# Peptides against a protein of PDB entry 4HTP: the designs that were tried, part 21

Target 1, 231 residues: chain A of PDB entry 4HTP
Amino acid sequence: SQTVASHVPFADLCSTLERIQKSKGRAEKIRHFREFLDSWRKFHDALHKNHKDVTDSFYPAMRLILPQLERERMAYGIKETMLAKLYIELLNLPRDGKDALKLLNYRTPTGTHGDAGDFAMIAYFVLKPRCLQKGSLTIQQVNDLLDSIASNNSAKRKDLIKKSLLQLITQSSALEQKWLIRMIIKDLKLGVSQQTIFSVFHNDAAELHNVTTDLEKVCRQLHDPSVGLSD

## One batch from the design tools (peptide; aimed at target 1 H7 D12 K42)

Design b2_p15_1_s2 (made by RFdiffusion4, then SolubleMPNN; from b2_p15_1, 6 letters changed)
Fold by OpenDDE base, seed 1:
Structure b2_p15_1_s2 (fold): chain B 231 residues (1-231), chain A 15 residues (1-15)
Amino acid sequence: as target 1 above (231 residues)
Amino acid sequence: SEIEKRFEELIQSLE
């Protein structure tokens, strides 16, 4: 069955996240998230206008926005060092070159940007002149690839992990890869709390999550902001 | 907003 996530470009989520990150105030950050969420809900209603009892929800996006709360997908087994090596290989960067060293020594970069310790930002600037301007992946496709990575990590199929990572990388812009990295590492650095995200999503979201620890259940049961837990 | 516009385009594509 079709889902909202199968239609929404991953680029649109990343653009929203970028706006949230760049916003200085809490109110502005919330506004950007709300605009995306409300648009998602509106599209959901349109997509499922003639369909009853759908299980589709904001979950595919929410699990990328709050990746630390992911419980369905197993561990990726991916760290910054692995990604650095992968990029060096993929981009055919000289191993002793400036860009390769930036990726490997991301915690203490000597670059012009104050991005010390933020691997995703270091990667972004290395990737920006070398990658596609626009990616082609939907949110669903990103989740499918991430599922594949987790599954293959559990099965110790390193070659298949690399294959899925390459698909993600080759079909994503530098900006999308920046956020993808942060999703994999599970640190988005949005500047808004989990509580704020839940609060904007639904008044009862934090409470339901505290009880169930099930992000999908939260997104599904509280899909309608006007319908509470007690209803 | 730009994101709202993008989603409106998606909605229109369903019709």
Scores: peptide ipSAE 0.748, ipTM 0.973, DockQ to the pose 0.773
OpenDDE base, seeds 2, 3, 4, 5: peptide ipSAE 0.746, 0.743, 0.745, 0.745; ipTM 0.973, 0.973, 0.973, 0.973

Design b2_p15_1_s3 (made by RFdiffusion4, then SolubleMPNN; from b2_p15_1, 5 letters changed)
Fold by OpenDDE base, seed 3:
Structure b2_p15_1_s3 (fold): chain B 231 residues (1-231), chain A 15 residues (1-15)
Amino acid sequence: as target 1 above (231 residues)
Amino acid sequence: SEIEEYFEKKIKEIE
């Protein structure tokens, strides 16, 4: 069946996240998230105009925005060091070169950007001159690839993990990879709380999540902002 | 916004 996530470029989510991160005030951060969410819901209504009983929801996006709350997908088994090594290999970076060392020693302050400890930002600057200007993946495709990674991690198939990871990387811009890394590592650094995200999504979202700990259920049951938990 | 315009365009395509 058709899903909203199959029509939304991953780049659009990343652009939204970038705007949220760069915004200083809570109100401005909320505005950017709300604009994306409202557009998503509007598209959902249009896409499913003739089908009332669909399971499609904001969940594909929400699980990427709040990756710490992911419960459906198992662990990726991916850390910064693995990504660093992969990028060095993929980009054919000299091992003793500046960029390779930046990736491997991402916790050490280097340069003027103040990116120490933020692997995603360090990776971004390495990738920017080397990657596609625009990615080709939809949100659904990103989730499918992440599902593959988690499944293969559970099955201890390192070769297939690498294959899926390479597909993600080669079809993503530097900015998209910055956010993808943060999603995998489960730290988006948006500067807005989980509670705020839930409150913007639906007034009852935090409560339902506290009881169920199920993001998909939260997104599905509270898809309509005008329909409450008790309805 | 650019994202809003994208969604509006896509909505028109499926209507």
Scores: peptide ipSAE 0.417, ipTM 0.911, DockQ to the pose 0.863
OpenDDE base, seeds 1, 2, 4, 5: peptide ipSAE 0.383, 0.370, 0.404, 0.410; ipTM 0.900, 0.894, 0.907, 0.908

Design b2_p15_1_s4 (made by RFdiffusion4, then SolubleMPNN; from b2_p15_1, 7 letters changed)
Fold by OpenDDE base, seed 2:
Structure b2_p15_1_s4 (fold): chain B 231 residues (1-231), chain A 15 residues (1-15)
Amino acid sequence: as target 1 above (231 residues)
Amino acid sequence: SSIEERFEKLIKEIE
């Protein structure tokens, strides 16, 4: 059956994450997340109007927002150095050029942005003038590609990992790639805690996650904010 | 556009 994630552009999630990151106050950060979540739930209701017993939930988005809690997908086996080399190749950057060196030496940037150790931000500025302005991937497609990467990592198929990464990269804007990188590295730097995300999602979410450690179960069982664990 | 507006567009596409 169709899922909400198969309709929602990855760009919309990234835009939301960007807004959250740029927001200074906790309340404003929460507002942006809530707006996305409420919109997602509304779309879910519309999409599944005639199907009340679906397993579809916020999980496809939640696992990207809280990638450190991912338990279904195995390790990607991707590090910043690998991505740096890939970008150098893909963008045909001179190996001894400034941009290539920025990517390779991302831990000690000499630039004005102060993004020391943040590979995603370094990559963003390199990509911004060089890639498409609007991505074409849905959240479902991103998750499918990430699943492929994890599976191929387990199978030690480096060539297929590269293939999936290239598909992600070539169909994503610089902003989307910034967030994709952070999802892969599992550090979004949103400025809000896991507890805050759960509390906004559902009052019982933190408790259920503490018991099950299953993010999908949390999203599925607590899909409706008005229905609690004991209901 | 707001995120809400973008989702409203998506809703209209499936109705």
Scores: peptide ipSAE 0.699, ipTM 0.967, DockQ to the pose 0.698
OpenDDE base, seeds 1, 3, 4, 5: peptide ipSAE 0.699, 0.697, 0.694, 0.696; ipTM 0.967, 0.967, 0.966, 0.967

Design b2_p15_2 (made by RFdiffusion4)
Pose (drawn by RFdiffusion4):
Structure b2_p15_2 (pose): chain A 221 residues (1-106, 117-231), chain P 15 residues (1-15)
Amino acid sequence: SQTVASHVPFADLCSTLERIQKSKGRAEKIRHFREFLDSWRKFHDALHKNHKDVTDSFYPAMRLILPQLERERMAYGIKETMLAKLYIELLNLPRDGKDALKLLNYGDFAMIAYFVLKPRCLQKGSLTIQQVNDLLDSIASNNSAKRKDLIKKSLLQLITQSSALEQKWLIRMIIKDLKLGVSQQTIFSVFHNDAAELHNVTTDLEKVCRQLHDPSVGLSD
Amino acid sequence: SATTERFDEMIAELE
């Protein structure tokens, strides 16, 4: 019943992605990712130490790191133009004000929002990776159910409980373009030698994370 | 990193 994702602050995923994006070279981008992946695996063993048929995996994090491969969640129905309106309303931004104009007159949207949010209020987030996933699920379901009000509420929960950095990365997760500077092939190859292959045949991100959880155990076994 | 340190602390608590 328990999950690694319920114990990992979304902030730690975000700080990892930030350092990856910031790194100039491939080797350094891989290093930052590998450290998070390796810690996730060590904690997985400690958490599920004496457990039986464990289905937990790196999937809750991997689906955020490779969001373009997201298949389980339907479309979010979220445009950058409506996030601008949501922030103007939420932050009580005067429309003639400098910050409101930056959002309205839209180095992607996530960065603009980052610069707007950075000097403001909350500096330390509270959400875990699991809670972020649960809320993204509610947003996708409510888009399918044509409930734009419930989408606003769920997104408000995500935004108001998160730091500027988390919000920058959450926006990129929803738009599905992280701009990390490291390819999907590279990310799969760091995770597992066989991961790129398994994803080609299955197009199933959770299956790949679960089946190839152990790096020393290949597809042949 | 601070993230690694956090993982190490969580694992130690479990042990």

Design b2_p15_2_s1 (made by RFdiffusion4, then SolubleMPNN; from b2_p15_2, 6 letters changed)
Fold by OpenDDE base, seed 4:
Structure b2_p15_2_s1 (fold): chain B 231 residues (1-231), chain A 15 residues (1-15)
Amino acid sequence: as target 1 above (231 residues)
Amino acid sequence: SEVEERFEKLIAELE
């Protein structure tokens, strides 16, 4: 079936997240998120204009924005050290080289950027001169690949996990990979709280999530900002 | 924004 996520480039979500992160004030951060959300809803209405009862919602994006609330897919089993080793291999970095050591020792400040402890930022700077400028994945494709990773982790198929990760990496820009890493590690560092994200999405979102702990249900049931829980 | 413009393009392609 047709979904909004199947049409929206992952790059556009990442661009939005980047804008949110770079914004200094809460109001500006909220504005960027709201603009993306409103565009999503508008497209949803257009896409499903002839189909009133669809299950499609903002969930595919929301679960990437609030990855710590993910409950549908199991754990990825991926840590920074695994990603570091993968990048060293994929990029054919000298093991004793500066970039390899940066990835492996990401917790130790070695540079002037002050990105100590932020693996995604370290990876970004290593990837920037080496990766394609434009990614090709949609939000749906990203979620499909992440589902595959979680499934393969559950099945203890390390080789297949690597394969799925490589598919994500090779089809993503450095910026997209920065955010993808943060989604996998479940720390986006947006500078806005979960409560704020829910509040922007729908006035009743936080309450419904507190009761159900089901992010998809929240997104589906409260898809229309004008329709409340009591309606 | 550029992202919003792309959404508008996607909508236009449906019409």
Scores: peptide ipSAE 0.624, ipTM 0.954, DockQ to the pose 0.895
OpenDDE base, seeds 1, 2, 3, 5: peptide ipSAE 0.622, 0.638, 0.615, 0.610; ipTM 0.954, 0.957, 0.953, 0.952; seed 2 fails the geometry check

Design b2_p15_2_s2 (made by RFdiffusion4, then SolubleMPNN; from b2_p15_2, 5 letters changed)
Fold by OpenDDE base, seed 2:
Structure b2_p15_2_s2 (fold): chain B 231 residues (1-231), chain A 15 residues (1-15)
Amino acid sequence: as target 1 above (231 residues)
Amino acid sequence: SAVSERFEKLIAELE
């Protein structure tokens, strides 16, 4: 069935997140998120103009923006070290080379950017000159692949986990991979709190989430900002 | 923004 997430490029979410992160003030950060959200809702209304009672919501994006609150998808079983090794293999980096060592020793300062401890940023600079300039994945496709990773992790199918990871990273730009990594590691470093994200989404979002701990329910029930929890 | 403009384009394509 048709979903907003099936039409929205993952790149557009990532560019929004990048703008949020680079913004200095809270107000500016909120503005970028609000613009994306409003556009999403507007597209939702257009896409589902002739259909009532759809289950589609902002959830596909929200679960990537607040990955710490993910409860539907099981654990990925992926750490920075695994990703480092994967990138070394995929990019055919010399094991004792500068870039390979940067990835493996991401906690130690090795460059001029001061990104020690932030694996996603380390990876970004390694990937930037080597990968696609533009990705091809939609938000739905990203979520499908992440679902696959989680499912196969539970099933202990390491081969299939690698397959899905390769699909993700080979179809993504360096910027998209930066944010994808942060989504997997569950630390986006946006500079805005969970409460701020919820408050922008809906006035009652934080309350509903506190009660249900169900991010999808929050997104569905509070899809319309004008309809309250008590309505 | 460029993202918003792309959303508008997507909406227009539905009409």
Scores: peptide ipSAE 0.625, ipTM 0.955, DockQ to the pose 0.949
OpenDDE base, seeds 1, 3, 4, 5: peptide ipSAE 0.620, 0.616, 0.620, 0.623; ipTM 0.954, 0.953, 0.954, 0.954

Design b2_p15_2_s3 (made by RFdiffusion4, then SolubleMPNN; from b2_p15_2, 6 letters changed)
Fold by OpenDDE base, seed 2:
Structure b2_p15_2_s3 (fold): chain B 231 residues (1-231), chain A 15 residues (1-15)
Amino acid sequence: as target 1 above (231 residues)
Amino acid sequence: SAVEERFQKLIEELE
């Protein structure tokens, strides 16, 4: 089906997240998120101009922005150590080399960057000189691949999990992979609370989510910021 | 922003 997510590059979401993270003030962080959201809604209206009853919503993006609230997709079964090993293999890094050790020992400070404990940042610097400058994945494609990973994890198909991970990695820039890792690990470190994200999305979003715990329902029912829960 | 501009281009491509 035709969705907004099928048209929006994953890179654009990541760029937005990067801006949010780098912004110091709450207001600036909110501005970046709002700009992305408003653009999304505007495109939605254009895309579905002749179709009133669509199920398409901001959900494909929201579930990546608030991955800890994911309930539709089951556990990935992926930890930092697995990713480290995968990157070492994929990038053909010497196991006793500096970069491999940084990935494996990401919790230990190894440099001046102060990124200890943040695997995604460690990975970013390793990947930056080695990966594509521009990714090719849409938000929908990323979600499809993540769905595959979760499904195959449930089915204990490790080979297929690896396949999907490789697709994600090989088609993503270093920056995109940084955020993808954080989405998988479910810690974006945006510096903005869940409540703030919901409040910007819709005035009733937090309330509806508190009752339903259904992020998709929140995104669908409150797609229009002018239509409330009681309407 | 650059992201907003890209969204605008996507909209224009629908016309």
Scores: peptide ipSAE 0.677, ipTM 0.963, DockQ to the pose 0.883
OpenDDE base, seeds 1, 3, 4, 5: peptide ipSAE 0.670, 0.667, 0.670, 0.669; ipTM 0.962, 0.962, 0.962, 0.962

Design b2_p15_2_s4 (made by RFdiffusion4, then SolubleMPNN; from b2_p15_2, 9 letters changed)
Fold by OpenDDE base, seed 3:
Structure b2_p15_2_s4 (fold): chain B 231 residues (1-231), chain A 15 residues (1-15)
Amino acid sequence: as target 1 above (231 residues)
Amino acid sequence: SSFEEEVKKKIEELE
């Protein structure tokens, strides 16, 4: 069956996350998230107008926004150093060159941007002049590729992990890759708490998550903001 | 937002 996630470009999620990160105030951050969520719900209602009891929910997006709460997908086995080496290879960067060294030594401040310790930002600036301007992946496709990575990590199939990573990278803009990296490393640096994200999603979301620790159940059961846990 | 406009367009295409 069709899902909302199969229709939403990953670029749109990344643009929303970028707006949230750039916003200074809590209220503005919340507004950007709410606008994305409301649009998602409207699309869901239209897409599933003639279909009752669908399992489709905000879960495909929520698990990317709160990747530290992921419990369905196994560990990726990917660290910053692995990504650095992959980018050096893929982009054919000189190993002793400035950009390769920036990726490998991302913890050391080498530039004026103050991005020390933020690998995703370092990668963004390296990728920006080298990558396509607009990605082609949907949220569903991103999750499918991430599922593949986790599954292949469990199976110790390093070659297939690399294949899926290359598919993600080659079909994503520099901005999309910045956020994808943060999703994989499980640190989005949005400047808004998990509690705030849940509170905007649904008033009962934090409570249900505390009991179940199941992000999909939270998204499915509390899909309608007007229907509570007791209903 | 660009996403909101895209969603509106897609909804119109589904109707």
Scores: peptide ipSAE 0.258, ipTM 0.855, DockQ to the pose 0.919
OpenDDE base, seeds 1, 2, 4, 5: peptide ipSAE 0.234, 0.246, 0.217, 0.242; ipTM 0.846, 0.847, 0.841, 0.848

Design b2_p15_3 (made by RFdiffusion4)
Pose (drawn by RFdiffusion4):
Structure b2_p15_3 (pose): chain A 221 residues (1-106, 117-231), chain P 15 residues (1-15)
Amino acid sequence: SQTVASHVPFADLCSTLERIQKSKGRAEKIRHFREFLDSWRKFHDALHKNHKDVTDSFYPAMRLILPQLERERMAYGIKETMLAKLYIELLNLPRDGKDALKLLNYGDFAMIAYFVLKPRCLQKGSLTIQQVNDLLDSIASNNSAKRKDLIKKSLLQLITQSSALEQKWLIRMIIKDLKLGVSQQTIFSVFHNDAAELHNVTTDLEKVCRQLHDPSVGLSD
Amino acid sequence: SLTFTERVEKLEEEE
C-alpha cells in the first residue's frame, strides 16, 4: 500500500531538474539525475524491506521527468494564456502593473511565472511527489468531465502550496516540455540498459519502471 | 531540513 512517492518532496524532484537544466554538459546532467534515481532505489529497498508483491516503482517520478511520454493521464486542457489569467487573479495583480503585463504579453512561460513568483510569499513548498500526481490526476479527469471549475480549484491547490521553483517545473510538466538538455534516450539509458527497448515495444512508462526496477536484472530475465 | 538524498544517507548511518 505504501509508496516511495508519498515520502519524497516534490521540491527535491524540482531542485534536481533545476540543476539538470542548469548544467552545461551531458555528464553533469546525468550525474544530477543519477543521484536522485539512486537515492530513490535505496529508499525503495528500505521502505519495502520485508514486503511481498510490490508494485511500487520510479514511475511517479519518471512520468514527471519524461512527461511527453505520459499515457495514463488524459490531456490537462491547460493553456499558458489561462495560467496567466489564473496568476493575475490569484496574485491580485493590477493589469497595468509590470508583472501582469509580463504574463499577458507572453525563456518559456514557466520562466516568466518563475520570475514573477520568486520574490513573493511562500519560499518553501509542502507537497510530496505523490500529492502532485494525485492533483494532476484530478486535473486530467476534470478536463475529461468538462469541469473547468474543478480544474481551477485543483490547480489552485497545486500552485498555492508550492514555491516558485516547484511552480516553474510544474508548469513545464503540464505543458510537457521540460527543456532539460538531455534526451529521452539518455534518460532511459541511465535508468536501465534495457529501458529504451522495453518502452519501444510497450509504449508503457509504468511497465518499464516496474519491470526494470532493478538495474542488475535485465529483460532477458 | 535534509534533502531526500541526505535522509537516505542518514538512514544508512543508523544501520

Design b2_p15_3_s1 (made by RFdiffusion4, then SolubleMPNN; from b2_p15_3, 4 letters changed)
Fold by OpenDDE base, seed 3:
Structure b2_p15_3_s1 (fold): chain B 231 residues (1-231), chain A 15 residues (1-15)
Amino acid sequence: as target 1 above (231 residues)
Amino acid sequence: SLSFVERVEELELEE
């Protein structure tokens, strides 16, 4: 099936998020998000030019950008401590070594970067010299794997959860994993509010979300920025 | 620039 998400590299989303995070002002943060969104809409129009009434929308990206508003998939059952242990195992880190201790004690400052309490940043620096420089996953593939994790968590299949996590990790760069971790933990630390994200997406997005609490419905109904809620 | 944007031209040329 043809979806925009099946064509967009997860790396492109992560690069956008990184630019947003590094930007100091609200206006610059908005610019980076708008660039990604506009590109997505242009790609959608080209991909679906001969197909009317498709259900494809920005939802696959939006649910990763606003993971705290996720309502379709169930809880992952994943915490920082679980990820720390997984990375120690996967990377074969000595348990009493510096990097293992950094991951396990992520709330205590151990380095010069001031990343205390930010597990994703600590993981990034551990991963950077040890993993792929470029990931291979699309946004759709990331969502499929996250769906698998949530489903298997509900089914109490820890082995299958680990399998899906390993697929995510082994096919992602350190930067992509930093953002993936933040998506799983549901805190992106972008420095821009969800209200701002909605306002950039569509003028009526915040209102529709307040009524429906359905992020997919918001993305589908308000796909066209020129078509209002009352139209 | 975003990598997937470069493919828009190819899609527009497809029937």
Scores: peptide ipSAE 0.270, ipTM 0.826, DockQ to the pose 0.416
OpenDDE base, seeds 1, 2, 4, 5: peptide ipSAE 0.039, 0.039, 0.275, 0.040; ipTM 0.680, 0.679, 0.835, 0.669; seeds 2, 4 fail the geometry check

Design b2_p15_3_s2 (made by RFdiffusion4, then SolubleMPNN; from b2_p15_3, 5 letters changed)
Fold by OpenDDE base, seed 5:
Structure b2_p15_3_s2 (fold): chain B 231 residues (1-231), chain A 15 residues (1-15)
Amino acid sequence: as target 1 above (231 residues)
Amino acid sequence: ELSFVERVEQLELEE
């Protein structure tokens, strides 16, 4: 079955997240999220115009925006140190070089940018001059690859984990990889609360999530912002 | 290349 997520470039989600992060005010952050969400809902209605009973929802995007609430996908088993080593290998960085050391020692303050402790930002600056300017992955493809990583982690198949990570990395821009890393580590640093995201999505979303703890159910049941939980 | 938001907006104008 066709999904909205199969038509939305991962780059577009990342650009939205970047705009949210860079926005100073809560109102501006909300505006950027709302614009993306409204576009998603509009596209959903067009895509499924002749099919009223579909299971498709905002869930594929929501689980990437609120990765700490993920319950379907098991642990990735990926830490910053693993990613650092992978990037050093993939980019053929000198082990004693500045960029390799930045990735390995990302917690140590280096320079004036205040990015100490944010591995994703360190990785971004290393990747920017070395990777594709535009990625080719859809939101669905990103989720499929992340599912593969989690499944293979559970099965202790390290080689297959590496394969899926390489697919993500080689098909993504530096900006997309920055956000992908934050999704894997489960810390987006958007500057908006979970409650705000739920409130923008649907008035009853926070309540339903508090009861069910099921993000997919929240997205499916409250897909229409005009239809409440009690309707 | 148009963003997803921009592409959706264009679809509404064609309709």
Scores: peptide ipSAE 0.312, ipTM 0.799, DockQ to the pose 0.954; fails the geometry check
OpenDDE base, seeds 1, 2, 3, 4: peptide ipSAE 0.063, 0.065, 0.142, 0.086; ipTM 0.689, 0.685, 0.733, 0.699; seeds 1, 2, 3, 4 fail the geometry check

Design b2_p15_3_s3 (made by RFdiffusion4, then SolubleMPNN; from b2_p15_3, 5 letters changed)
Fold by OpenDDE base, seed 5:
Structure b2_p15_3_s3 (fold): chain B 231 residues (1-231), chain A 15 residues (1-15)
Amino acid sequence: as target 1 above (231 residues)
Amino acid sequence: SLSFAERVEELERLE
């Protein structure tokens, strides 16, 4: 069955997240998220116009926006050090070079930029002059690859994990990889709370999540912002 | 490639 996530470029989500992060103040951050959500709902209505009983929802995007609430896929088993080594290998960076050392020593303050400790930002600057300007992955494809990584981590299939990571990296821009890293590490640094995200999504979302702890159920049951839990 | 907004508009025109 066709899903909205299969039609939405991952780049569009990343651009939205970037706008949210760069925005000053809660109101502007909310606006950017709302615009993305509204577009998603409109697309859903058009895509499923003749099919009222679909399980498709905002869940594929929501689980990337709130990765700390992920309960369906298991742990990735990926740390910053692993990613650093992978990038050094893939980009053929000199081991003693400035960029390789930045990736490996991401926690050490380098210069005046307050990016110390944020591996994703360090990676972004290393990747920007070396990667594609635009990625080709959809939100569904990103989730499929992340599912593969988690599954293979559980099965201790290191080679297959690397394969999926390489697919993610080679088909993503530097900006997309920045956000992908943050999704994997489960820290987006958006500057908005989980409660704010839920409140914008649906008035009853926070309550339903508190009871069920199931992000997919929240997205499915509260897909329509005009229909409440008691309706 | 079309932006998300452009894809929404395209889908709405086809229906």
Scores: peptide ipSAE 0.076, ipTM 0.781, DockQ to the pose 0.640
OpenDDE base, seeds 1, 2, 3, 4: peptide ipSAE 0.050, 0.009, 0.036, 0.008; ipTM 0.759, 0.408, 0.752, 0.404; seed 1 fails the geometry check

Design b2_p15_3_s4 (made by RFdiffusion4, then SolubleMPNN; from b2_p15_3, 5 letters changed)
Fold by OpenDDE base, seed 2:
Parts: sequence; C-alpha cells; structure tokens
Structure b2_p15_3_s4 (fold): chain B 231 residues (1-231), chain A 15 residues (1-15)
Amino acid sequence: as target 1 above (231 residues)
Amino acid sequence: ELSFAERVEQLELEE
C-alpha cells in the first residue's frame, strides 16, 4: 500500500530539522515542526482519501525525529569511529591529512566552529565540498536502509552493513548526512524536548506513550489531532 | 524544486 513516507523526500525532513535547530526560541522550533506535521497530515488525507482504514501514520518520520524511542529496530552497531573510517575510505582522504584527523579526533577538534564532540557537524564540514547538493532518498527508503543495517548487525553481516551505509551516504547531501548521523547515534540536538514534540503532535501523545512505550501505536491512534484517546 | 507544502497542494488538486 502507498505510504506518505514513500512520497516525502528525506531532504524535506532534514531541512525541517535544520530549521528547528537554528531557531533560537521554543515557539519558532515548535512552528517548524508543526508545519511539517501539518503538511504530512494533509498529504495523508489526500493520498488516502478513498481508504479510511489504513495503517499509515506519521510513525516513519517520528521514529527518525525521536530515535531514542525506537523499539522496533534493533541496535545498528555503528559508532562515530566506524563512520569516520568509512568516510576516510569513501572520500579517499589522506590518512594523515587534516580532514581525516578531524573525523578521527572529533572529540577534541582544533577548529573554530566549536563543534567539540559533535561528530555530525564535523562530518558535515568535511562532506559539504565533496558531496551531492541534493539527495534522492525518501523517508521510506531511509527507514528501509536503517532496517537493513539493524538486521545485518544482529546477523553479524558487517559487509552488508557497509553496503547499506554506502547506499545512504552516496544518495544523500552533506546536510542530509549530518542528520542521518545524528539519527543513527540517536542525538538530534534539536533543543526541544520529547514532551514538546509529543505535545505538538497530539495532546494525548505523551500519556499514550508513557503507557504503551509504542511509538507506532501513538502515531496511529492519535493520527487525527481532533480525535482523543477517549473518542 | 517544490517544497513539501507545495507538493501537498499539488496532490490535493490531483485527488
């Protein structure tokens, strides 16, 4: 069946996340998230106009926005050091070069950006002059690739993990990769709390999540902001 | 390139 996630470019989510991160105030952060969510719901209504009983929901996006709440997908087994080595290889960076050392020593960067300990930001600046300007992945495709990584990690198929990572990397812009890295590491640094995200999504979302710990169930049952848990 | 909102509007017109 058709899903909203199969029609939404991953770039659109990343752009939204970037706007949220750059916003100084809570209100502006909320506005950017709300705009994305509203667009998603409108798209859902149009896409499923003739299908009332669909399982499609905001879940594909929500699990990327709140990756620390992921319970369906198992561990990726990916750390910053692994990504650093992969980028050095993929970009053919000199091992003793400045950029390679930046990636490997991301905890103590000597640069002026103040990105100490933020691997994703360090990676972004290395990738920006080297990567595609526009990615080609949908949110659905990103989730499919992440599912593949998790399953192959469980199966100890390191080569297949690398393959899926390469697909993600080669089909993503530098900005998209910054956010993808943060999703994998499960730290988006949005400056907005989980509770705020839930409150914007639905008034009953935090409560339902506290009871069920099921992010998909929260997204499905509370898809319509006007329909509460008791309805 | 169309924004997400613009693509939504386009879909609404087509459906």
Scores: peptide ipSAE 0.086, ipTM 0.757, DockQ to the pose 0.643
OpenDDE base, seeds 1, 3, 4, 5: peptide ipSAE 0.149, 0.093, 0.009, 0.089; ipTM 0.795, 0.762, 0.404, 0.758; seeds 1, 3, 5 fail the geometry check

